# Peptides against a protein of PDB entry 8YR4, part 222

Target 1, 309 residues: chain A of PDB entry 8YR4
Amino acid sequence: PRGSPALQLVVLICLGLMGLERALNVLVPIFYRNIVNLLTEKAPWNSLAWTVTSYVFLKFLQGGGTGSTGFVSNLRTFLWIRVQQFTSRRVELLIFSHLHELSLRWHLGRRTGEVLRIADRGTSSVTGLLSYLVFNVIPTLADIIIGIIYFSMFFNAWFGLIVFLCMSLYLTLTIVVTEWRTKFRRAMNTQENATRARAVDSLLNFETVKYYNAESYEVERYREAIIKYQGLEWKSSASLVLLNQTQNLVIGLGLLAGSLLCAYFVTEQKLQVGDYVLFGTYIIQLYMPLNWFGTYYRMIQTNFIDMEN

## One batch from the design tools (peptide; made by RFdiffusion4, then SolubleMPNN)

Design b2_p27_3_s3 (from b2_p27_3, 9 letters changed)
Fold by OpenDDE base, seed 4:
Structure b2_p27_3_s3 (fold): chain B 309 residues (1-309), chain A 27 residues (1-27)
Amino acid sequence: as target 1 above (309 residues)
Amino acid sequence: TKEEILKKIEEERPKIREEVEEELAKE
């Protein structure tokens, strides 16, 4: 944000909070491991109680329940509202100034309400994309890299390899399947617009349709257009299910391979029971941001398509 | 233009309605 040192400071604080979230994503599983190990060793209550209290506090800062964002993430999101509003307003003013530079024919040919709706969609899309890239994509990639490094350094190199292969395959399949799905979504949207146009044209020509007693024919044409739309909608929806199942399968296979390997190393006394719990909790923590990645990558692509039109 | 087509449709609408009403009145 150029021109506001206060907003620049808020951006730096938000980046610092993002760094803290990454640290919490490593620390929370470590403290949970330590609790399990202390319980196994029958450690004194004072040490256990301090470790549990510290874990719960770190878990409160991190969050990670379904629908519960951590305190740090909430604070970041709260502070970012002003930056988002500044960015949105700047994009809105740029679009508005650009619209005023357009020819009088463009202003006469489009309803002012459609122009405002395009401007609002454009501003929300660009601002949402930027916020999403900064606060979800970059952090998720950072968490994956930190996870690979952590498992490679503190576990056997095989764990780092499993996490690397699992996350790389997950990301690659997410991108490839999402790009493949975008074709079905574009076709669906085109057919939706064509179906709406036919309905509007039929209603606008209702008197002509009535004159020729063609009501049954127009209804049948509309039914055919709906059936064609539903066939494309089904392909779009089925492709989403396929994406979600593919993602779930990759994570499931990674969790299976790593859990079996952890269990094996625990039986060989190379790892403690807490390290098994660490692996499981850490993989689940990596999965949570990634599960949204496919939804948001689609949102990104949609917003780009909506900006191209 | 779409606007010229819409304007022609709006100008023809009353005539088509009158013709339809006249045909319906002959039955």
Scores: peptide ipSAE 0.006, ipTM 0.320, DockQ to the pose 0.021
Fold by OpenDDE base, seed 1:
Structure b2_p27_3_s3 (fold): chain B 309 residues (1-309), chain A 27 residues (1-27)
Amino acid sequence: as target 1 above (309 residues)
Amino acid sequence: TKEEILKKIEEERPKIREEVEEELAKE
């Protein structure tokens, strides 16, 4: 992006964050190995607790193993919004100026295949929602219940309570923040439709626009409409990053509390080193489907709002 | 209709975006 030194710096920071994600992917397994070794050697609690806390902090930076919801990934996604908006705006303005240069025959000669695409999006959305509810949401809720029962019966009741509180808080915050985000998305789509309607009215009247040499004026009006849209799009995208980061914090706190408690019981010889590995693996396995929940709920809301318009 | 023209513009928006991204990559 040649136009803003600030955006060039943001691109360099995003590339640096991508390098940091790669370093975290190596460091997280190393710290996890070190915890297992310290548990096996019966190391002092203070050294073990510090290593567990450091591991959970690195895991918070990395995210739930997919890299998509880690603090570093969320920060990269947040910073990249402005770069993407700058590029998208430049592309949309070039498209709009080029469409004004094109002949009326180009606009009239193309077939109306998009009616089919809207209908296919609607049917795909309903079918995708039903399949997602049946094949992802219900199994994930079952896995949470099975996990609470398993940890309550075979571990201490405190582990079942930590999993219950962590998953209940995660689900509640996911629903509440997603409902809050729907308002920003509706406002964004309303402004997108208004921006699109202005572009079409300008292109339908292109002969009048050319007659008055008003092409530059219509491009500037379209630019202002895009800037208004991008202000709402930024709120929508930033609210998504906030959702992902809130989810990452809840899982990180649950992982911290449960990992410290498990490590303590291993030092007291009440649990084996393998039980620590089991707990950490199980929490990460529960997190992966729940992360997809936020993405699919977002996709469904997109498609539902796109059907209302 | 205005909606049919909207639809035609949006069908072509991906192709024009690709062409403009290719032109922007040459600059």
Scores: peptide ipSAE 0.006, ipTM 0.331, DockQ to the pose 0.073
Fold by OpenDDE base, seed 5:
Structure b2_p27_3_s3 (fold): chain B 309 residues (1-309), chain A 27 residues (1-27)
Amino acid sequence: as target 1 above (309 residues)
Amino acid sequence: TKEEILKKIEEERPKIREEVEEELAKE
């Protein structure tokens, strides 16, 4: 992007953050190994607690195993919104300008077969969403319940309480923040449809636009409509980053509380080192499907909004 | 319909993007 030094700086920061994500992917397993070693050596609680806290902080920066919901990834995604919007706007304006030039060929190429593809995408999306709900959401809820029962019975009631509070807060915040985001998504979709309708009306009237040499005027009107759209898209995308970061924070706090408590019980010889590994593995396993749940719940809402219009 | 035309514009967007990127790479 040659036109904005600010956007170039944002790209460099995003590349730096991607490098940091790679460093975290190496450091997190190393710190985890160090915790296991310190537990095995029966190291002093102060050294162990510091290493656990450092690990959880690094894990918060990385996110839930995939890095997709980590603080660094969320920050990168947030910063990248403006770069993406700049690129998309440039491409859309080039496409629109090119379609005005190619208007005669575009009008002649209008084959009727594309209406069928709208109906098929709508139906396939609903069927895919139902399948996802049945095969991923319901099992994940079952795994959470099983996990709460397991940790309550075999570890301590405090572990079951931590998992219960963490997962309940995660689900509640996911629903509430997603419902809040739906307003921004609806406004974005309405403005997108309006922007597209203007482009279509301009292209349908291309003969009149060419006759009056109004191509530049129509491109400018389209640019203004895209800028309005991108303002709403930014709110939608930023609200998504906020959701992901809120989810990451809740899981991070649950992981911190549970990992410290587990480490303490291992030092008191009430639990084994293997129990610490089990807890950490199980929490990560619960988190991965839940991360996808937030994405699919959003897709469900998007498809419902797209069916209402 | 307006929606059909919109969808055509969206389906052609990737192709036109590639063509425009190829033309912009020739300049």
Scores: peptide ipSAE 0.005, ipTM 0.300, DockQ to the pose 0.063
Fold by OpenDDE base, seed 3:
Structure b2_p27_3_s3 (fold): chain B 309 residues (1-309), chain A 27 residues (1-27)
Amino acid sequence: as target 1 above (309 residues)
Amino acid sequence: TKEEILKKIEEERPKIREEVEEELAKE
């Protein structure tokens, strides 16, 4: 934000906190590995207690693997509220000024309340999309890259390859299946708008409907529209379950291949028992943000569809 | 009345949902 040095400082602090989250995503699995190794070696209680206390503190900062529940993420989200409000207000004022520049004929043809609702949806969609890309998509891609580098350097090139192939396949399938789902969602949204328009028209013409005793006919037409909407909603929801299951299978296969390879290397004494636990913990930790990536890409596409209307 | 139409719509909504769930469970 060019107009406030205080908001620029808040953005820099938020970027610093995002960097700290990336460091925590590497450190938490390492400390968990170290606990398992110390337990296996029957290490002295003082070393174990220090490592466990450090792990719990780092896990409190990180949260539940999605980052969303961690102290660092909560602090980032809190600080970002002012930046989001500034960006939202700026976009809203730009849309409002552009609407005033539009011809008087456009203002006479559209009800001012519908235009304001489109402007409010457009503002929330753009601000939400930008915050979404910056705080979820970019960090998730960074975590994947950091994970590939970490496994390639500290384990074996084969682990880096498994993570690379698994994450590349996961992202590709997420995009392809989400593009396929967008057709069902567009059909659902079109039918929702048609159902809502029919209800509004019936309610605006209620005097005419009552005069002709057509209340039962309007209810039946609304029923048919709801049935058609729910059939499209089911296809949209079922396609989401199919996406989530496909994603789970890809991660499950990656976890299986990597866990078997890790178990083999532990049997050959090339890796420790803690390294097996690290791999499983790290892959699950990478999966948690990615599971939301399908919801994320859907929000992005919704915001694009809502900008086209 | 607008209220009577809204009330009829609200009373039919649960039945429509059950019918749709039964039809979709047969596919």
Scores: peptide ipSAE 0.005, ipTM 0.344, DockQ to the pose 0.027

Design b2_p27_3_s4 (from b2_p27_3, 11 letters changed)
Fold by OpenDDE base, seed 5:
Structure b2_p27_3_s4 (fold): chain B 309 residues (1-309), chain A 27 residues (1-27)
Amino acid sequence: as target 1 above (309 residues)
Amino acid sequence: VKQEILEQIEKERPKIREEVREELAKE
């Protein structure tokens, strides 16, 4: 971005964080292998606990297997919001100024029939999201219940309790933070519609705007409306990063507690090395659909809010 | 009508971005 050294620094930091994500994707499996080897060799508890703690910390930085909700990814996404907003605003102002110049061609080329097709895309998206909820959320809840039962029966009851507390806290925080975010999203959508309506009114009255040479004034009003919109968009996007990071933290704490407890029971010869691998794999498998659930629940709330307007 | 115009502006946004990029690359 020309003219903001702060945004250029943010871009460089984001590129550095992307490099760190790639390093984490290699390091996490290596540390996991090292844990399995140390468990097999019956290594001293201090070395094992340090390696497990280091692994879980790296896994917290990486996130739940996709990296999309890791601390590094969340930090990158958070920092990138301002860069995206700067780029979007610049493009929107260029489009708006160009549409005022091309206003005659723009009005002559418009076929009214394209609008019906977009309303149909909105309704199709809602139906697709409902189907996704039914086919991903219900199975994930079933997998959590099955997991709690499995860990309570075949492992120590403490594992079932850790999974129960972790998943209950995850779901509760997901709902509460998503409801809190809905306010910011409604405000954003209302301001987006208002900003868009102003652009349309200006473009529909292009003859009057040209007659008064008011193009620069309308561009400035549009810029102010975009800045106001971007202030609300930032709150919405930042609240999403906060949700994802909160989810990552809850899963990270559950993974830490369960992995340390599993490693301890393997050292006491109460569990096998395979049970440690099973626990880690199963928690990651539960996390992956739940991560998508938070995104889809948000998309459904969006579509409902977008249908109310 | 207003939503129609907005949705068409959004569909044309990629094309207009490309055209504006091409014009700004000629200057």
Scores: peptide ipSAE 0.000, ipTM 0.315, DockQ to the pose 0.062
Fold by OpenDDE base, seed 4:
Order: C-alpha cells, then sequence, then structure tokens
Structure b2_p27_3_s4 (fold): chain B 309 residues (1-309), chain A 27 residues (1-27)
C-alpha cells in the first residue's frame, strides 16, 4: 500500500505471522512426536506435562483439525482486513474513474446496475486473488518446501522423495484438471446466460407469444434450454468431484507409501513410534491448505471468467 | 410490409394486454 506507513507495517506484521505459521507447522508435529516418545519411554510426569502443555499451546496458535483457524491465522486475517479494504477501494476507484472516461455511448448502452455489478465483481476478484496469492499460495508452497527439506534431513531421502512426488503430482493434477474444468464452466455460464436471455426475450414479447398462442412452444423451448444447461452443469459438477477424488487419491497413496515405509523403519529400529505419528500428522497437515488451494483456484478462475463476459 | 406489421402489433398490443389480464383474473 503506497502512502500509508501504518498499512505497510501491518503488511510486514502479516508476513511475520505467516513465517510464524510455517514454524508452527514444523513444531506441532515435532512436539506431538516427542509426547508419543515420552509416553513410550514412561518419562516422568513433569517432563510429559510440560511437553503436552507446550504442544496444546502451539496447537492453539496453529489451529487445524476440524476447520478451526489458528490464533495466528485469525490475527493475520484480522490485521489484513484494513489492507484488503484499502486495496479494494483503490481498485474500485480505478474502475470507476475508467468507467467515467468511457464514451457516453457506453453509458447509454449498458444498464447502470450491470456496470455496478461488473465493478463489484472486478473489485472482489482482484482483491480476492491478491489475498489468496499472498496468504494461501505462497504459504502452501513454503510448507511443501519446508516439509520436503524436513523429511529429507531428519528421516531419510526416501521420505523426502515421497513427499516431493506426492505434492508435485497433487499440484500438477490440480492445475491440469482445473484447466480442463474451466472449459465446462465457461460452457455452463454461456448456456446459463443464453437461457436467461431466452426467458427475458420471451417475457418481453409475451404479447406476441399470446397472439400466436405460442405459450406451449416457448415453454418447451425454455425446457430444452434448461435441460441443455443441466447437462453442462452436471459436467461441471462431475468434473469437480473428479478433481476432489483425484486429489484425495494422490494424498491417500502418498500417506500409504510413507506410512508403510515409516512402519518398516520402526520395525528396523531406525525410527521411533513417535516418528510414525509425526509423518501421518504432518502429511494430513500439509493436505489441509492444499485442499483449500483447489477451492480458491476455482474461485479465481470463476472470477476471471466472470470478468471476461 | 415490416412497418405495417409493426403498426398492427402496436394497435393490437392494448387488446392483447386486456385479454391477458382477463385470463390471469380467471385463474
Amino acid sequence: as target 1 above (309 residues)
Amino acid sequence: VKQEILEQIEKERPKIREEVREELAKE
């Protein structure tokens, strides 16, 4: 944000909090591992109680599990509201000034409500995309890289390779399947607009439709348009299920391969029982932001498609 | 031809609106 040192400081604090979230994403599994190891070793209660209390505190800061955002993420989101509002207002004012520079013919040709709706969609899209890139994409990529480094250094190169292959395949399939889905979504949106236009035209010409007793014919044409829309909607929805299932399968296979390898290394006494729990916890923890990635990437694509029309 | 059809449609529009109102009032 140019011109507000206070908002620049808030951005720096939010970046610092993002760094803290990355540290928590490593520390929480480590502390959970340590609890399991201390329980296995029958460690003294004082050491166990301190480690459990520290884990619960770190887990509160991190959040995760049942959709609860952690304290650090909530604080970041709260502080970012002012930055988002500044960015949104700036984009809105730029769109508004650009609209006023457009010819009188453009203003006469478009309904004021459509112009406002385009401005609102455009502002929401740009602000949402920027917030998403900064707070979800970059952190998720950082967590993946940190995860690969961590597993490669502290477990074995094979674990780092499994995480690398799993996450690379997940990201690649997410992008490829999402780009493929965009075609179905565009086709659905164009057919929705065409179906709405036909309904509006039929209603505006209702006098002519009544004169020719063509009501049944217009209803049937509208039904055919709805059926065609629903066929495209089904393809869009089915392609979403396919994306989610493909993502779930990739994570499931990565979890299976890594869990079996962990179990094997525990049987060989190269790893402790806590390390098995760490791996499972860490992979599930990496999956959560990635699942949101697929949702927001779709939202971004929707917003871009809605700006193209 | 097209103008005559448009003028006929404009003359019949009020009658068609009245008939539509009478039909909608019978339902």
Scores: peptide ipSAE 0.016, ipTM 0.437, DockQ to the pose 0.022
Fold by OpenDDE base, seed 3:
Structure b2_p27_3_s4 (fold): chain B 309 residues (1-309), chain A 27 residues (1-27)
Amino acid sequence: as target 1 above (309 residues)
Amino acid sequence: VKQEILEQIEKERPKIREEVREELAKE
């Protein structure tokens, strides 16, 4: 983007963050190996606790599984919002200007009576998403319950409690933050509809706009409406990043508490090194479907708000 | 009229998005 050195810097920072994600994808397995080696060698608790804490911090930066919810990925997504908004605004202004140029031909051609049938594709996508949510949410809740029972029976009851508290807090915060986000999304959609209506009304009055040579003025008024929309879109998108970061923090705290407790019990010879590997793997496996749940719940809320308009 | 203009915006959106992608790929 040649027009803004600030946006070029943001793009360079985002590329740097993508490089950091690749480095984290290599470092996280190395630190995990080091923990397993330190547990096998019966290393001092202080060295073990520091390595576990460092690993969980690196996992917090990377995120669970695909890295899509890690702090680095969330920061990249947050910074990229402004770049995407600049590009989108440029595209929308080019379309609007082009439609003002074509408007005379379009209005003259409209007398030929071809009613373009709007294919309402909206309804079929919602039923598919609801079915997909039910088929993924129910198994995920079952896996959480099975996990709590398994950790409570085969591990110490403290592990079952950590998983229960972590997953309950994750679900509760997901609901609460998503309800809070719905307000920003409704405001965004209302302003989008108002911006579209203004563009349409300007294009309907194209003869008057051309008569007064006011095309540049209408483009600037549309630009201001887009900027107002993008201010609300930014709040919606930033609230999404905040949701993902809150989820990542809750899972990170659960992984920290459970991994430290596992490491402690392995040092006391109450658990095996394999049990530490099991806990860390199982928590990450529970997290992946829950992250998808947060994504699908967002898509469903989109479709419901889009149906209310 | 409003719907036809919106449909025309939606038809031109892909083309202009492709042009902007080509411009961004040349930078």
Scores: peptide ipSAE 0.011, ipTM 0.468, DockQ to the pose 0.080
Fold by OpenDDE base, seed 1:
Structure b2_p27_3_s4 (fold): chain B 309 residues (1-309), chain A 27 residues (1-27)
Amino acid sequence: as target 1 above (309 residues)
Amino acid sequence: VKQEILEQIEKERPKIREEVREELAKE
């Protein structure tokens, strides 16, 4: 973006963070291999615990894999909000100014509302939500229950308890933080509708605006309305990053507690090295569907709020 | 020409306002 050196620096930082994500994708498997080797060699507990803690920290930075949000990805998304908003605002103002410059024939021949909808990502149908509930949420809850039963029966009751506490805390925080986000989403939608209504009224009265040569004044009023909207949109988007980061932290703590406990039982010869690999793989597999649950709950709330307005 | 354009604008303005209201009520 040519307009602000601060946003150019943010773009460079985001590109640097994308490079760091690629480095983490190589380092995380290397550290996991090193844990398996140290467990096989019966290495001292202090070296093992340090390597496990370092692996979980790197995994927290990376996230759970494809579709999961790590700390680095959340930080990139958070910093990118302002760059996206600057670009969107510039495009919206260019479209709005161009619409005022267009011929009378264009304003009469096209629905003034259709051009403003080009920015709206169509709301997912309520029928799509019901199918998503049945085919994604119910299976995810079943996989969690199966996981708790499996770890409680085949490992130790402590592993089943860690998975239960981690998943219960994850679901509870997902609901609570998503309900808290509803306030920001409602305020954003109300200001979006008010900004759109002003743009539509200005375009319907384009003859009066042209008669008074007030095009620059209407563009500046629209810019101020967009800035007010973008202040609310930033709160909504930042609250989403906070949700994803809170979810990543809960899974990271569950992975840390379970990985340390599993490593300890392998050192005591109660579990095999393969059981450590199984636990780490299973927790990562449970994390992927849970991230979709947070997306689904957001989609339900979005459609419910969009039906109230 | 100017009067015919003004009369067409006056005939289409109510329809455009109603269509814009119906589109704003569907979102």
Scores: peptide ipSAE 0.014, ipTM 0.422, DockQ to the pose 0.048; fails the geometry check

